# Ledger of designs, part 123: peptides against a protein of PDB entry 6UG1

Target 1, 304 residues: chain A of PDB entry 6UG1
Amino acid sequence: SNEERKRRKYFHMLYLVCLMVHGFIRNEWINSKRLSRKLSNLVPEKVFELLHPQKDEELPLRSTRKLLDGLKKCMELWQKHWKITKKYDNVGLYMRTWKEIEMSANNKRKFKTLKRSDFLRAVSKGHGDPDISVQGFVAMLRACNVNARLIMSCQPPDFTNMKIDTSLNGNNAYKDMVKYPIFWCEVWDKFSKKWITVDPVNLKTIEQVRLHSKLAPKGVACCERNMLRYVIAYDRKYGCRDVTRRYAQWMNSKVRKRRITKDDFGEKWFRKVITALHHRKRTKIDDYEDQYFFQRDESEGIPD
Target 2, 301 residues: chain A of PDB entry 6UG1 as posed
Amino acid sequence: SNEERKRRKYFHMLYLVCLMVHGFIRNEWINSKRLSRKLSNLVPEKVFELLHPQKDEELPLRSTRKLLDGLKKCMELWQKHWKITKKYDNEGLYMRTWKEIEMSANNKRKFKTLKRSDFLRAVSKGHGDPDISVQGFVAMLRACNVNARLIMSCQPPDFTNMKIDTSLNAYKDMVKYPIFWCEVWDKFSKKWITVDPVNLKTIEQVRLHSKLAPKGVACCERNMLRYVIAYDRKYGCRDVTRRYAQWMNSKVRKRRITKDDFGEKWFRKVITALHHRKRTKIDDYEDQYFFRRDESEGIPD

## One batch from the design tools (peptide; made by RFdiffusion4, then SolubleMPNN)

Design b2_p19_8_s3 (from b2_p19_8, 10 letters changed)
Fold by OpenDDE base, seed 4:
Structure b2_p19_8_s3 (fold): chain B 304 residues (1-304), chain A 19 residues (1-19)
Amino acid sequence: as target 1 above (304 residues)
Amino acid sequence: GYGDLEKELNEKYKELRKK
């Protein structure tokens, strides 16, 4: 019905706000001074120097190469620190079906809330799910004074899916779900004026995204619980930005149709949510990023 | 945490279904 379509749209909006607020809270937790002091000790001076190369005036690319090598070594150090990767409880922050939402509403399940103290302890011990591990990695980079963002791929229920039963019966459903990350890192390269993408846990990759990312889900089974729609960046200064354009090859043709921002009402609403979570002034980094997104929109063209 | 959020979402979903 038209009513069920409206209900799913409103529930999607509510779920999206709650996910974005969750990302904001996790971004505050990883700014813990106590955690920062502990995690800085994991990074030896030689690696710290690679994270902070001098500007090569002859060839700025040499400075970027040092930063990339420093980030690779930080990823290796993080793997040594992280002792236990726990499975997600159920589906974690991956996308739920409408049926799963209805069924969970009927079950008085005591949901275990991870408190800030438990999170900080988990990161410090190297024990937790992949999301806690990525968040801890961002905290380690921030402890080394790196301009690292926490990236969250928000997975609200698909309001464009009008099927009644969306049950996923696959034996490999968990493996397909976790094939691509929900959380990752971005690091500002002050030399190239670009964000570097870092997945320290899942794909264990560092990339400079041009047209496509390895972190973008591919294949039907992987996209059922991980649909690239709302990639939100949280910086160390409590900035909040939509960075979906970086990771979406087909933003205008494919991704936009599955976002609340497909219409002017949804765009205005989503901008209000971003503005409410954005607690810093605009910077020249935001100007370079917006220019990059503009060029990506022009290069994609209008879908036929 | 995920659990409180899921509970709140489920309560709001029930409210939206009763309307």
Scores: peptide ipSAE 0.017, ipTM 0.574, DockQ to the pose 0.766
Fold by OpenDDE base, seed 5:
Structure b2_p19_8_s3 (fold): chain B 304 residues (1-304), chain A 19 residues (1-19)
Amino acid sequence: as target 1 above (304 residues)
Amino acid sequence: GYGDLEKELNEKYKELRKK
């Protein structure tokens, strides 16, 4: 019905705000001074120097290569620190079906909300789910004065799915779900004027995204619980930005149709949510990023 | 449940708008 369409759209919007606020809170927690002091001790001086290379005026690419090597070594150090990767409870922050949401509303299951103290202890011990691990990695880079962003792929229920029963049938549902991450890192390269994408936990990869990312879900089974729609970046200064354009190859043709921003009302609403979570002034880094997004929009063109 | 998380997140969202 038209009413059910409106209900699902509204619930999607509410869920999206809750996820974006969750990302904001986790971004605040990883700025903990106590955690920062502990995590800085994991990075030896030689690796710190690679993270902060001098500007090579002749060949800026040499400085970028040092930064990339430093980030690779940080990933290796993080793997040594992280002792226990817990499975997600149920589906974690992956996308739920409409049926799962309805059943969860009826069942007063006490979601154990992870407290800030428990999170800080989990990161410090190296014991937790993959999301806590990624968030801890971002905290370690920030402890080394690296301009690292926490990236969150927000997975609200699909308001474009109007099926009554949306149950997922499949024995490999968990394996397919966790194939691609929900959280990752971006690091600002001041030499190339670009964001470097870092997945320290899942794919264990570093990339400079041009047209597509390795972190973008591929295949039907993987996309059932992980749809690339809302990739939100949280920086160390409490900036909040939509960076979906970086990771979406087909933003205009495919991704936009599944976003609340497909219409003017949804676009205006989503901008208000981003603005409410963006607690810093604009910088030249934002200008370079917006220019990159513009060039990517022009290069994709308007879908026929 | 989800409703408790929604309530807690909505309260935190209201707090973030008051700053």
Scores: peptide ipSAE 0.028, ipTM 0.622, DockQ to the pose 0.077
Fold by OpenDDE base, seed 1:
Structure b2_p19_8_s3 (fold): chain B 304 residues (1-304), chain A 19 residues (1-19)
Amino acid sequence: as target 1 above (304 residues)
Amino acid sequence: GYGDLEKELNEKYKELRKK
């Protein structure tokens, strides 16, 4: 019905705000001074020096290479720190079906909200789910004064899916679900004026995204619970930015159709949500990023 | 700007790691 379409759109919007606020809160928690002091001790001086290379005036690429090597070593150090990767409870923050949402509304299952103290303990011990691990990795980089962003791929239920029964086949569902991350890291390369993508936990990869990312879900089964639509960046200064354009090859032709921002009302609403979560002034880094997004929009072209 | 604050924070962090 038209009413069900409206209901799903509104529920998608509400769920998206809740996810974006969750990312904001986790980004605040990883700025903990107590955690920062502990995690800075995991990074030897030699690795710290690689994270903060001098600018090579002859070949700035040498400085970028040092930073990349430093990030690789940080990923290796993080693997040594992290002792226990827990499975997600149910689907974690991956996309729920409409049937699962309806069943969850009927079942008053108290979501066990992880407390800040428990999160900080989990990160400090190296015990937790992959999301906690990624968030802790961002905290370690920030503890080393690296300009690291927490990235969250927000997975609200698909309001464009009007099927009543959206039941997913059970057995391979978890492996396909966790094939691609929901949380990852970006690091600012001040030499190349670009964000470096770092997945320390899932794919264990560092990339400089050009046209497509390795972190973008591929294949029907993987996209059932992980649809790249809302990739939100949270920086150390409580900036909040939509960085979906970096990871979406087909932003205009495919991704936009699955976003609330497909219409003017949704665009204005989503901009208000971003603005409410963005607690810093604009910087030259934002200018370089916006220029990159502009070039990516021009290069994709207008969908026919 | 953000770059100046990053420089200042890097200097402070270097000082804090030398202690």
Scores: peptide ipSAE 0.012, ipTM 0.404, DockQ to the pose 0.012
Fold by OpenDDE base, seed 3:
Structure b2_p19_8_s3 (fold): chain B 304 residues (1-304), chain A 19 residues (1-19)
Amino acid sequence: as target 1 above (304 residues)
Amino acid sequence: GYGDLEKELNEKYKELRKK
């Protein structure tokens, strides 16, 4: 019905705000000075120097290569720190079906909200789910004065799916769900003037995204609970930015149709949410990023 | 459900406002 379509759109908007606020809160928690002091001790001086290379005026690419090597070593150090990777409770922050949402409204499952103190302890001990691990990795890089962002792929229910029963294929559903991450890291490369993508936990990869990312979900089964639509970046200064354009190959043709921003009302609403979560002034880094997004929009074109 | 996430968020938002 038209009413059910309106209900699903409203519920999607509300769920999206909830996820974006969750990302903001986690980004605040990883700025803990107590945690920062502890995590800085995990990074040897030689690795710190690689994270902060001198500018090579002859070949700036040499400086980028040192930074990439430093980030690789930080991933290896993080794997040594992380002792226990817990499975997600149910589906974690992956996408729920409409049926699962309706059923969970009736079953008051007390989600044990992880308190700030418990989160800081979990990161400090190296015990937790993959999302806590990624968030802790961002905290470690920030402790080393690296301009690292927490990235969150927000998974609100698909308001464009009007099917009543989406029977998810049961047997491999968890494996296919966790094949791609929900949280990852970006690091600012001041030499190339680009964001470097880092997945320290899931795919254990570092990439300089050009047209496509390895972190973008591929295949029907993986996209059932992980649909790339809202990739939100949270920086150390409480900046909040939509970076979906980096990871979406087909932003205009495919991704936009699945976003609330497909219409003017949804675009204005989503901009208000971003603005409410963006607590810093604009910088030259934002200018370079917006220029990159513009070039990516021109290169994709407008779908006929 | 959404009510749990909203409740969790309202509780987190109340905890954020109490600091």
Scores: peptide ipSAE 0.025, ipTM 0.645, DockQ to the pose 0.072

Design b2_p19_8_s4 (from b2_p19_8, 12 letters changed)
Fold by OpenDDE base, seed 1:
Structure b2_p19_8_s4 (fold): chain B 304 residues (1-304), chain A 19 residues (1-19)
Amino acid sequence: as target 1 above (304 residues)
Amino acid sequence: GYGELDEKLNEQYRKMRKE
């Protein structure tokens, strides 16, 4: 019905805000001074020097290469620190079906929210789910004065799915769900004026995204619980930015149709949500990023 | 700018690690 379409759209919006606020809160917890002191000790001076290379005036690419090597070593150090990767409880923050949402509304399952103290303990011990691990990695980089962002791929239920029964056949293995991350890191490269993508936990990869990312879900089974629609960046200064354009090859043709921002009302609403979560002034880094997004929009073209 | 702040923060961080 038209009413059910409206209901799903509004519920998607509410769920998206809750996810974005969750990312904001986790980003605040990452900035814990107590955690930063502990995690800075994991990074030896030689690796710190690689993270903060001098500018090579002859070949700036040499400085980027040092930074990339430093980030690689940080991933290796993080793997040594992280002792236990727990499975998600149920589907974690991956996308739920509308049937699962309905069933969860009827079942007063108290979502046990992880407390800040428990999060800090989990990161410090190296025991937790993949999301906690990624968030801890971002905390370690920030503890080393690296301009590292927490990236969250927000997975609200698909309001464009109008099927009455949206139950997934039980064959959607946990493996397909977790094949791609929903949290990762970006690091600012001051030499190339670009964000470097870092997945320290899932794919264990560093990427300089050009046209497509390895982190973008591929295949029907993986996309059922992980649709790339809302990739939100949270920086160390409480900036909040939509960085979906970086990871979406087909932003205009495919991704936009699955976003609340497909219409003017949704666009204005989503801008208000971003603005409410963005607690810093604009910087030159934002200018370089917006220029990159513009170039990516021009290069994709207008879908026919 | 953010670059100058990063240099100052790097210098402060280097001081804090030497202490």
Scores: peptide ipSAE 0.068, ipTM 0.706, DockQ to the pose 0.012
Fold by OpenDDE base, seed 2:
Structure b2_p19_8_s4 (fold): chain B 304 residues (1-304), chain A 19 residues (1-19)
Amino acid sequence: as target 1 above (304 residues)
Amino acid sequence: GYGELDEKLNEQYRKMRKE
């Protein structure tokens, strides 16, 4: 019905705000000074020097290569620190079906909300789910004065799916779900004027994304619980930015149709949410990023 | 600029590691 379509759209909006606020809160927690001091000790001086290379005036690419090597070594150090990767409880922050939402509304499942103290302890001990691990990795890089962003792929229920029964039957559903991350890291490369993508936990990869990312979900089974629609970046200064354009090859043709921003009302609403979560002034880094997104929109073209 | 702030923060980080 038209009413059910409206209900699903509004529930998607509410759920999206809750996810974006969750990302904001986690980004605040990883700025803990106590955690920063502890995590800085994990990074040897030689690795710190690689993270902060001198500008090579002859070949800026040499400085980028040192930074990339430093980030690789940081991933290795993080793997040594992280002792226990817990499975997600149920689906974690992956996308729920409409049926699962309806069934969960009837079950007063006490979501054990992880407290800030428990999160900081989990990161410090190296015990937790993959999301906590990624968030801790971002905290470690920030502790080393790296301009690292927490990236969250927000997975609200698909308001474009009007099917009543969307039950996912498969025993392999968990493996397919966790094949691609929900959280990852971006690091600012001051030499190339680009964001470097870092997945320290899931795919264990470093990318300089041009047209596509390895972190973008591929295949029907993986996309059932992980649809790339809202990739939100949270920086150390409480900036909040939509960076979906970086990771979406087909933003205009495919991704936009599945976003609340497909219409003017949804666009204006989503801009208000971003603005409410963006607590810093604009910088030249934002200008370079917006220029890159503009070039990506022009290069994709208008879908026929 | 961001560069000078990064250098000052790097210097503070180096000091905090020697303590």
Scores: peptide ipSAE 0.078, ipTM 0.721, DockQ to the pose 0.012
Fold by OpenDDE base, seed 5:
Structure b2_p19_8_s4 (fold): chain B 304 residues (1-304), chain A 19 residues (1-19)
Amino acid sequence: as target 1 above (304 residues)
Amino acid sequence: GYGELDEKLNEQYRKMRKE
């Protein structure tokens, strides 16, 4: 019905705000001074120097290469620190079906609330789920004065799915669900004036995204619980930005149709949510990023 | 972490079904 369409759209919007607020809170927690002091001790001076290379005036690419090597070594150090990777409880922050949401609403499940203290202890001990691990990695980079963002791929229920029963027919194995991450890192490269993408936990990759990312879900089974729609970046100064354009090859032709921003009302609403979570002034880094997004929109063209 | 979010979402979903 038209009513069910409105209800699913509204619940998608509410769920999206809750996810974005969750990302904001986790981004605040990883700015903990106590955690920062502890995690800085994991990074040797030689690795710190690679993270902060001098500007090579002749060839700026040499400075970028040092930064990339420093980030690789930080990933290796993080793997040594992280002792226990826990499985997600249920589906974690991967996408739920409408049926799963309905069933969960009927069941008084006692969910374990992870408090800030428990999170800080988990990161400090190296014991937790992959999301906690990624968030801890971002905290370690920030402890080394690296301009690292926490990236969250928000997975609200699909409001474009109007099926009454949205049960997944296939045993979407836990393996297919977790094939691609929900959380990752971006690092600002001041030499190339670009964001570097870092997945320290899942794919264990560093990339400079041009047209596509390795972190973008591919294949039907993987996309059922992980649809690239809302990739939100949280920086160390409490900036909040939509960076979906970086990771979406087909933003205009495919991704936009599954976003609340497909219409003017949804675009205005989503902009208000981003603005409410954006607690810093605009910087030249934002200008370079917006220019990159503009060039990506022009290069994709208008879908036929 | 996910549990608190799920409880709030579940409560809001129940409110929306009663309207």
Scores: peptide ipSAE 0.017, ipTM 0.553, DockQ to the pose 0.865
Fold by OpenDDE base, seed 4:
Structure b2_p19_8_s4 (fold): chain B 304 residues (1-304), chain A 19 residues (1-19)
Amino acid sequence: as target 1 above (304 residues)
Amino acid sequence: GYGELDEKLNEQYRKMRKE
């Protein structure tokens, strides 16, 4: 019905706000001074120097290569620190089906909330789920004065899916779900004036995204619980930005149709949510990023 | 945590089903 379509759209919007607020809160927690002091001790001086190379005036690419090597070594150090990767409870922050949401609404399961103190302890010990691990990695880079962003791929239920039964049956459902991350890192490269993508936990990869990302989910089974629609960046100064354009090859042709921003009402609403979570002034870094997104939009064109 | 999010979402979903 038209009513069910409206209900699913509204619930998608509410769910999206809750996810974006969750990302904001986690971004605040990883700015903990106590955690920062502990995590800075994991990074040797030689690795710190690679993270902060001098500008090579002849070839800025040499400075970028040093930064990339420093980030690779930080991933290796992080893997040594992280002792226990726990499985997600149920589906974590991956996308739920409409049936799962209905069934969960009937079950008064008291979900245990992870408190800030428990999170900080988990990161400090190297014990937790993959999301806690990625968030801790961002905290370690920030402890080394690296301009690192927490990236969150928000997975609200698909309001474009009007099927009644959306049950995902299959023993491999968890393996397919966790094939691609929900959280990752971006690092500002001041030499190239670009964001570097870092997945320290799942794919264990560093990339400079041009047109395609390795972190973009591929295949039907993987996309059932992980649809690239809302990739939100949280910086160390409490900036909040939509960076979906970086990771979406087909933003205009495919991704936009599955976003609340497909219509003017949804676009205005989503901009209000971003603005409410953005607690810093605009910077030249934002100008370079917006210029990159503009060029990517022009290069994709309008779908025929 | 995931649990509080789920509880809030469940409450909101129940409210929207009664309207």
Scores: peptide ipSAE 0.034, ipTM 0.596, DockQ to the pose 0.841

## One batch from the design tools (peptide; made by RFdiffusion4, then SolubleMPNN)

Design b2_p20_1_s1 (from b2_p20_1, 13 letters changed)
Fold by OpenDDE base, seed 4:
Structure b2_p20_1_s1 (fold): chain B 304 residues (1-304), chain A 20 residues (1-20)
Amino acid sequence: as target 1 above (304 residues)
Amino acid sequence: SEFEEELEKLSELMEELIKS
């Protein structure tokens, strides 16, 4: 019905705000000074120097290569620190079906929330789910004074899916679900004026995204619980930015149709949510990023 | 701050919604 379409749209909006707020809180927790002091000790001086290369005036690319090598070594150090990767409880922050949401509303199960103290302990010990591990990796880079962002791929329920029963077949669902991450890292390259993408946990990859990312879900089974729609970046200064354009090859043709921003009302609403979570002034880094997004929009064109 | 506490509650609620 038209009413059910409206209900699903509003529920999607509410759920998206909750997800974005969760990302904001986790971004605050990883700024913990106590955690920073512990995690800085994991990075030896030689690796710290690679993270902070001098500008090569002859070839700025040499400085970028040093930074990339430093990030690779940080990823290796993080793997040594992280002792236990727990499975997600149920589906974690991956996308739920509408049926799962309705069943959860009926079952007043008291879920144990992860408190800030428990999170800090989990990161310090190297024991937790993949999301906690990625968040801890961002904390380690920030402890080394690296301009690292926490990236969250927000997975609200699909308001474009009007099927009544959206039950997923259970057996291979977890393996396909966790094939691509929900959380990752971006690092600012001051030499190339670009964000470097780092997945320290899932794919264990570092990339400089041009047209597409390795982190973008591919295949029907993987996209059932992980649809690239709202990739939100949280920086160390409490900046909040939509960076979906970086990771979406087909933003205008495919991704926009599945976003609340498909219409002017949704666009204005979503901008208000971003603005409410964005607690810093604009910088030249934001200008370079917006120029890159503009060029990517022009290069994709209008879908025929 | 009161705002951070409200955000923490919303995050908790959502972690509950997501674990359910």
Scores: peptide ipSAE 0.031, ipTM 0.669, DockQ to the pose 0.768; fails the geometry check
Fold by OpenDDE base, seed 2:
Structure b2_p20_1_s1 (fold): chain B 304 residues (1-304), chain A 20 residues (1-20)
Amino acid sequence: as target 1 above (304 residues)
Amino acid sequence: SEFEEELEKLSELMEELIKS
């Protein structure tokens, strides 16, 4: 019905706000000074120097290469620190079906919320799910004075899916779900004036995204619970930015149709949510990023 | 109300999300 379409759109909007607030709270927790002091001790001086290379005036690319090598070594150090990767309970922060949402309302499960103290202990011990591990990795880079962002791919239920029964059956459902991450890292390269994408936990990859990312879900099975629609960046100064354009090859032709921002009302509403979560002044880094997004929009063109 | 039921569902979902 038209009413069910409105209900699903509204529920998607509320769920999206909750996910974005969750990302904001986790980004605050990883700014813990106590955690920072502990995690800085994981990075030896030689690796710290690679993270902070001098500017090569002849070839700035040499400085970027040192930073990339430093980030690779940080991923290796993080793997040594992380002792226990827990599986997600149920689907974690991956996308739920409409049927799962309807059924969850009937099951008053006492959810034991993860407290800040428990999170900080989990990161410090190297025990937790992949999301806690990524968040801890961002905290380690921030402890080394690296301008690292927490990235969250928000997975609200698909309001464009009007099917009643959307139950996902399959023995491989968990493997397909976790094939691509929900959380990752971005690092500012001051030499190239670009964000470097870092997945320290899932794909264990570092990339400089030009047109497409390895972190963008591909294939029907993995896209059932992980649709690239809302990639939100949280920086160390409590900046909040939509960075979906970086990771979406087909932003205009495909991704926009699945976003609340497909219409003017949704665009204005979503801008209000971003503005409410953005607690810093604009910087020259934001100007370089917006210029990159503009060039990516022009290069994709308008869908026919 | 239908809105209160959706808010309760959302609150339960938020608790699930904060648990993760």
Scores: peptide ipSAE 0.027, ipTM 0.683, DockQ to the pose 0.119
Fold by OpenDDE base, seed 5:
Formats: sequence, C-alpha cells, structure tokens
Structure b2_p20_1_s1 (fold): chain B 304 residues (1-304), chain A 20 residues (1-20)
Amino acid sequence: as target 1 above (304 residues)
Amino acid sequence: SEFEEELEKLSELMEELIKS
C-alpha cells in the first residue's frame, strides 16, 4: 500500500538517525584522553616518524609513501595488540530485513548495553568485535596525532524493498555478511590533498580511492546485509560528512535510488541530520574533498 | 496508535543501537 511505503520510509529515516548518532557517540569515545595515552605507547618512535614525514618539496609522493608505510606498520602493530575478535551478536550493525525488525519488536530481548567504560576496557585489552577493533585503531592513530576519521557504512532497512516477507535464506549468510566491513578508517594525506582509506581489520588493506574501493560490497549475497548507501565520516574535531561518493562507483545511476536523498524532501532532511552532527567549522580539507566529489560526479555523468 | 507502535519500535531500536 501507499501507507506501508510511507511507514517503511519513515522507519528507515529514524533508523538512519539512530545509526548516525551511534557513530557520533563512538567517535567521541575514541577521543578519550585516557585511551589515547595507553594506545600511543603501542607505536614506536620510528613508526611515529613515518606517520609524520617531512614535506619533500621536490617529490611530495615520497612523503606520501612514508605515510603509507607508517600506516601499514600501524596495522601490523594493531593485529599484535588485538587478541580476541568476537563474532557479532546476531547481525551486529549490518542491515536487518523488515521481518527481522517486526519480530524484534515482539521479542523484548534484553540487549546488554556496551557502556563507555566497557568499550574503553575492550579496546585496551584487545578483546571485542571487528567494529570495536576498527574504532580502537582510529583511536591509536589519533593518539599519534594523525588526522584519522572513523568511517561508518550505515545500514538502515531498505525502504525500497516492498516485499512482505524479506527473510534471507542461506547457510553462508554470516560469512557473506562479514565479507565487507561496516566500519573503517580514513587518514588525511596533507601531501597529495586526499583521504587514504584504511581497513585494518577485515580486508587489511590501504588504498587511495580513485574510481572504486575494495571496501564497496560486490555480489548479491554480500549486498543483502551490506548495501553501500550512507558512508559517514566522523573526524577528531567532531566533524560529520557524507563520503558515500568516494566509495560509490555508480552514485547517480544506482546508489541514489536506494537513498532517502532520491527526492528533494529527503535531500533537505538528510542535510539537516548531517548539519546537526557536524560540530566544527569548515576547513580547506573539506574544500579539497568537495572538489574531488564534484569531479567524481562529472566523470560518472548523468544516468541514461 | 500506529505512530506509538512505531515510536516504541524506534525506542527499542535506539536502545539496541546505544547498547551496541
């Protein structure tokens, strides 16, 4: 019905706000001064120097290469620190079906609240799920004065799916679900004026995204619980930005159709949500990023 | 109301998300 379409759209919007607020809160927690002091001790001086290379005026690419080597060594150090990777409870922050949402409302499951103290302890011990691990990695980079963002791929239920039964049948559902991350890191390269993408936990990769990312879900089974629609960046100064354009090869032709921002009302609403979560002034880094997004929109063209 | 049921579902979801 038209009513069910409106209901699913509204529920999607509310769910999206909750996910974005969750990402904001986790971004605040990883700014903990107590955690920062502990995590800085994991990074040797030689690795710290690689994270902060001098500007090579002749060849800025040499400075970028040092930063990339420093980030690789930080990933290796983080793997040594992280002792226990827990499985997600149920689906974690991956996309739920409409049926799962309806069933969850009927079953008052006492979810155990992860308090800030429990999170900080989990990161400090190296014991937690992959999301806590990524968030801890961002905290370690921030402890080393690196301009690192927490990235969250928000997975609200698909309001464009109008099927009554949306049950997912498949024994490999968990393996396909966790094939691609929900959380990752971005690091500002002051030399190239670009964000570097870092997945320290899942794919264990560093990339400089040009046209496509390795972190973008591919294949039907992987996309069932991980649809790239809302990739939100949280920086150390409490900035909040939509960075979906970086990771979406087909933003205009495919991704936009699955977003609330497909219409003017949804675009205006989503801009208000981003603005409410964006607690810093604009910087030249934002100008370089917006210019990159503009060039990506022009290069994709208008979908036929 | 249908709206109150959606708010209750949202409250439960918010609790789940704050808890996660």
Scores: peptide ipSAE 0.026, ipTM 0.684, DockQ to the pose 0.147
Fold by OpenDDE base, seed 1:
Structure b2_p20_1_s1 (fold): chain B 304 residues (1-304), chain A 20 residues (1-20)
Amino acid sequence: as target 1 above (304 residues)
Amino acid sequence: SEFEEELEKLSELMEELIKS
């Protein structure tokens, strides 16, 4: 019905805000001074120097290569620190079906909210789910004065799915769900004027995204619980930015149709949410990023 | 705390965004 379509749209909007606020709160927690002091000790001086290379005036690419090597070594150090990767309880922050949401509303399941103290302890011990691990990795880079962002792929229920029964066949293995991450890292390369993508936990990869990312879900089974629609970046200064354009090859043709921003009302609403979560002044880094997004929109073209 | 105040403001804004 039209009423059910409206209900699903509003529930998607509410759920999206809750996810974005969750990302904001986790981004604050990883700025903990106590955590920073502990995590900085994991990074040897030689690795710190690689993270902060001098500008090579002859070949700036040499400086980028040093930074990339430093980030690789930080991933290796992080793997040594992280002792226990816990499975998610149920589906974690992956996308729920409409049926699962309805069933969850009927079942007053007391969600145990992870407290800040428990999070900080989990990161310090290296014991937690993949999201906690990624968030801790971002905290370690920030502790080394690296301009690292926490990236969150927000997975609200698909308001464009109007099926009555959206039950996933039980064969959608936990493996397909977790094949691609929900959280990752971006690091600012001051030499190339680009964000470097870092997945320290899932794919264990560093990527300089050009047209597509390895982190973008591929295949029907993986996309059922992980649709690339809202990739939100949280920086160390409480900046909040939509960076979906970086990871979406087909933003205009495919991704936009699955977003609340497909219409003017949804675009204005989503901008208000981003503005509310954005607690810093604009910088030249934002200018370079917006220029890159513009070039990506022009290069994709208008969908036929 | 400054964080609680920001959460309250966010909650108020969320209520406004839901009512709009």
Scores: peptide ipSAE 0.023, ipTM 0.642, DockQ to the pose 0.094

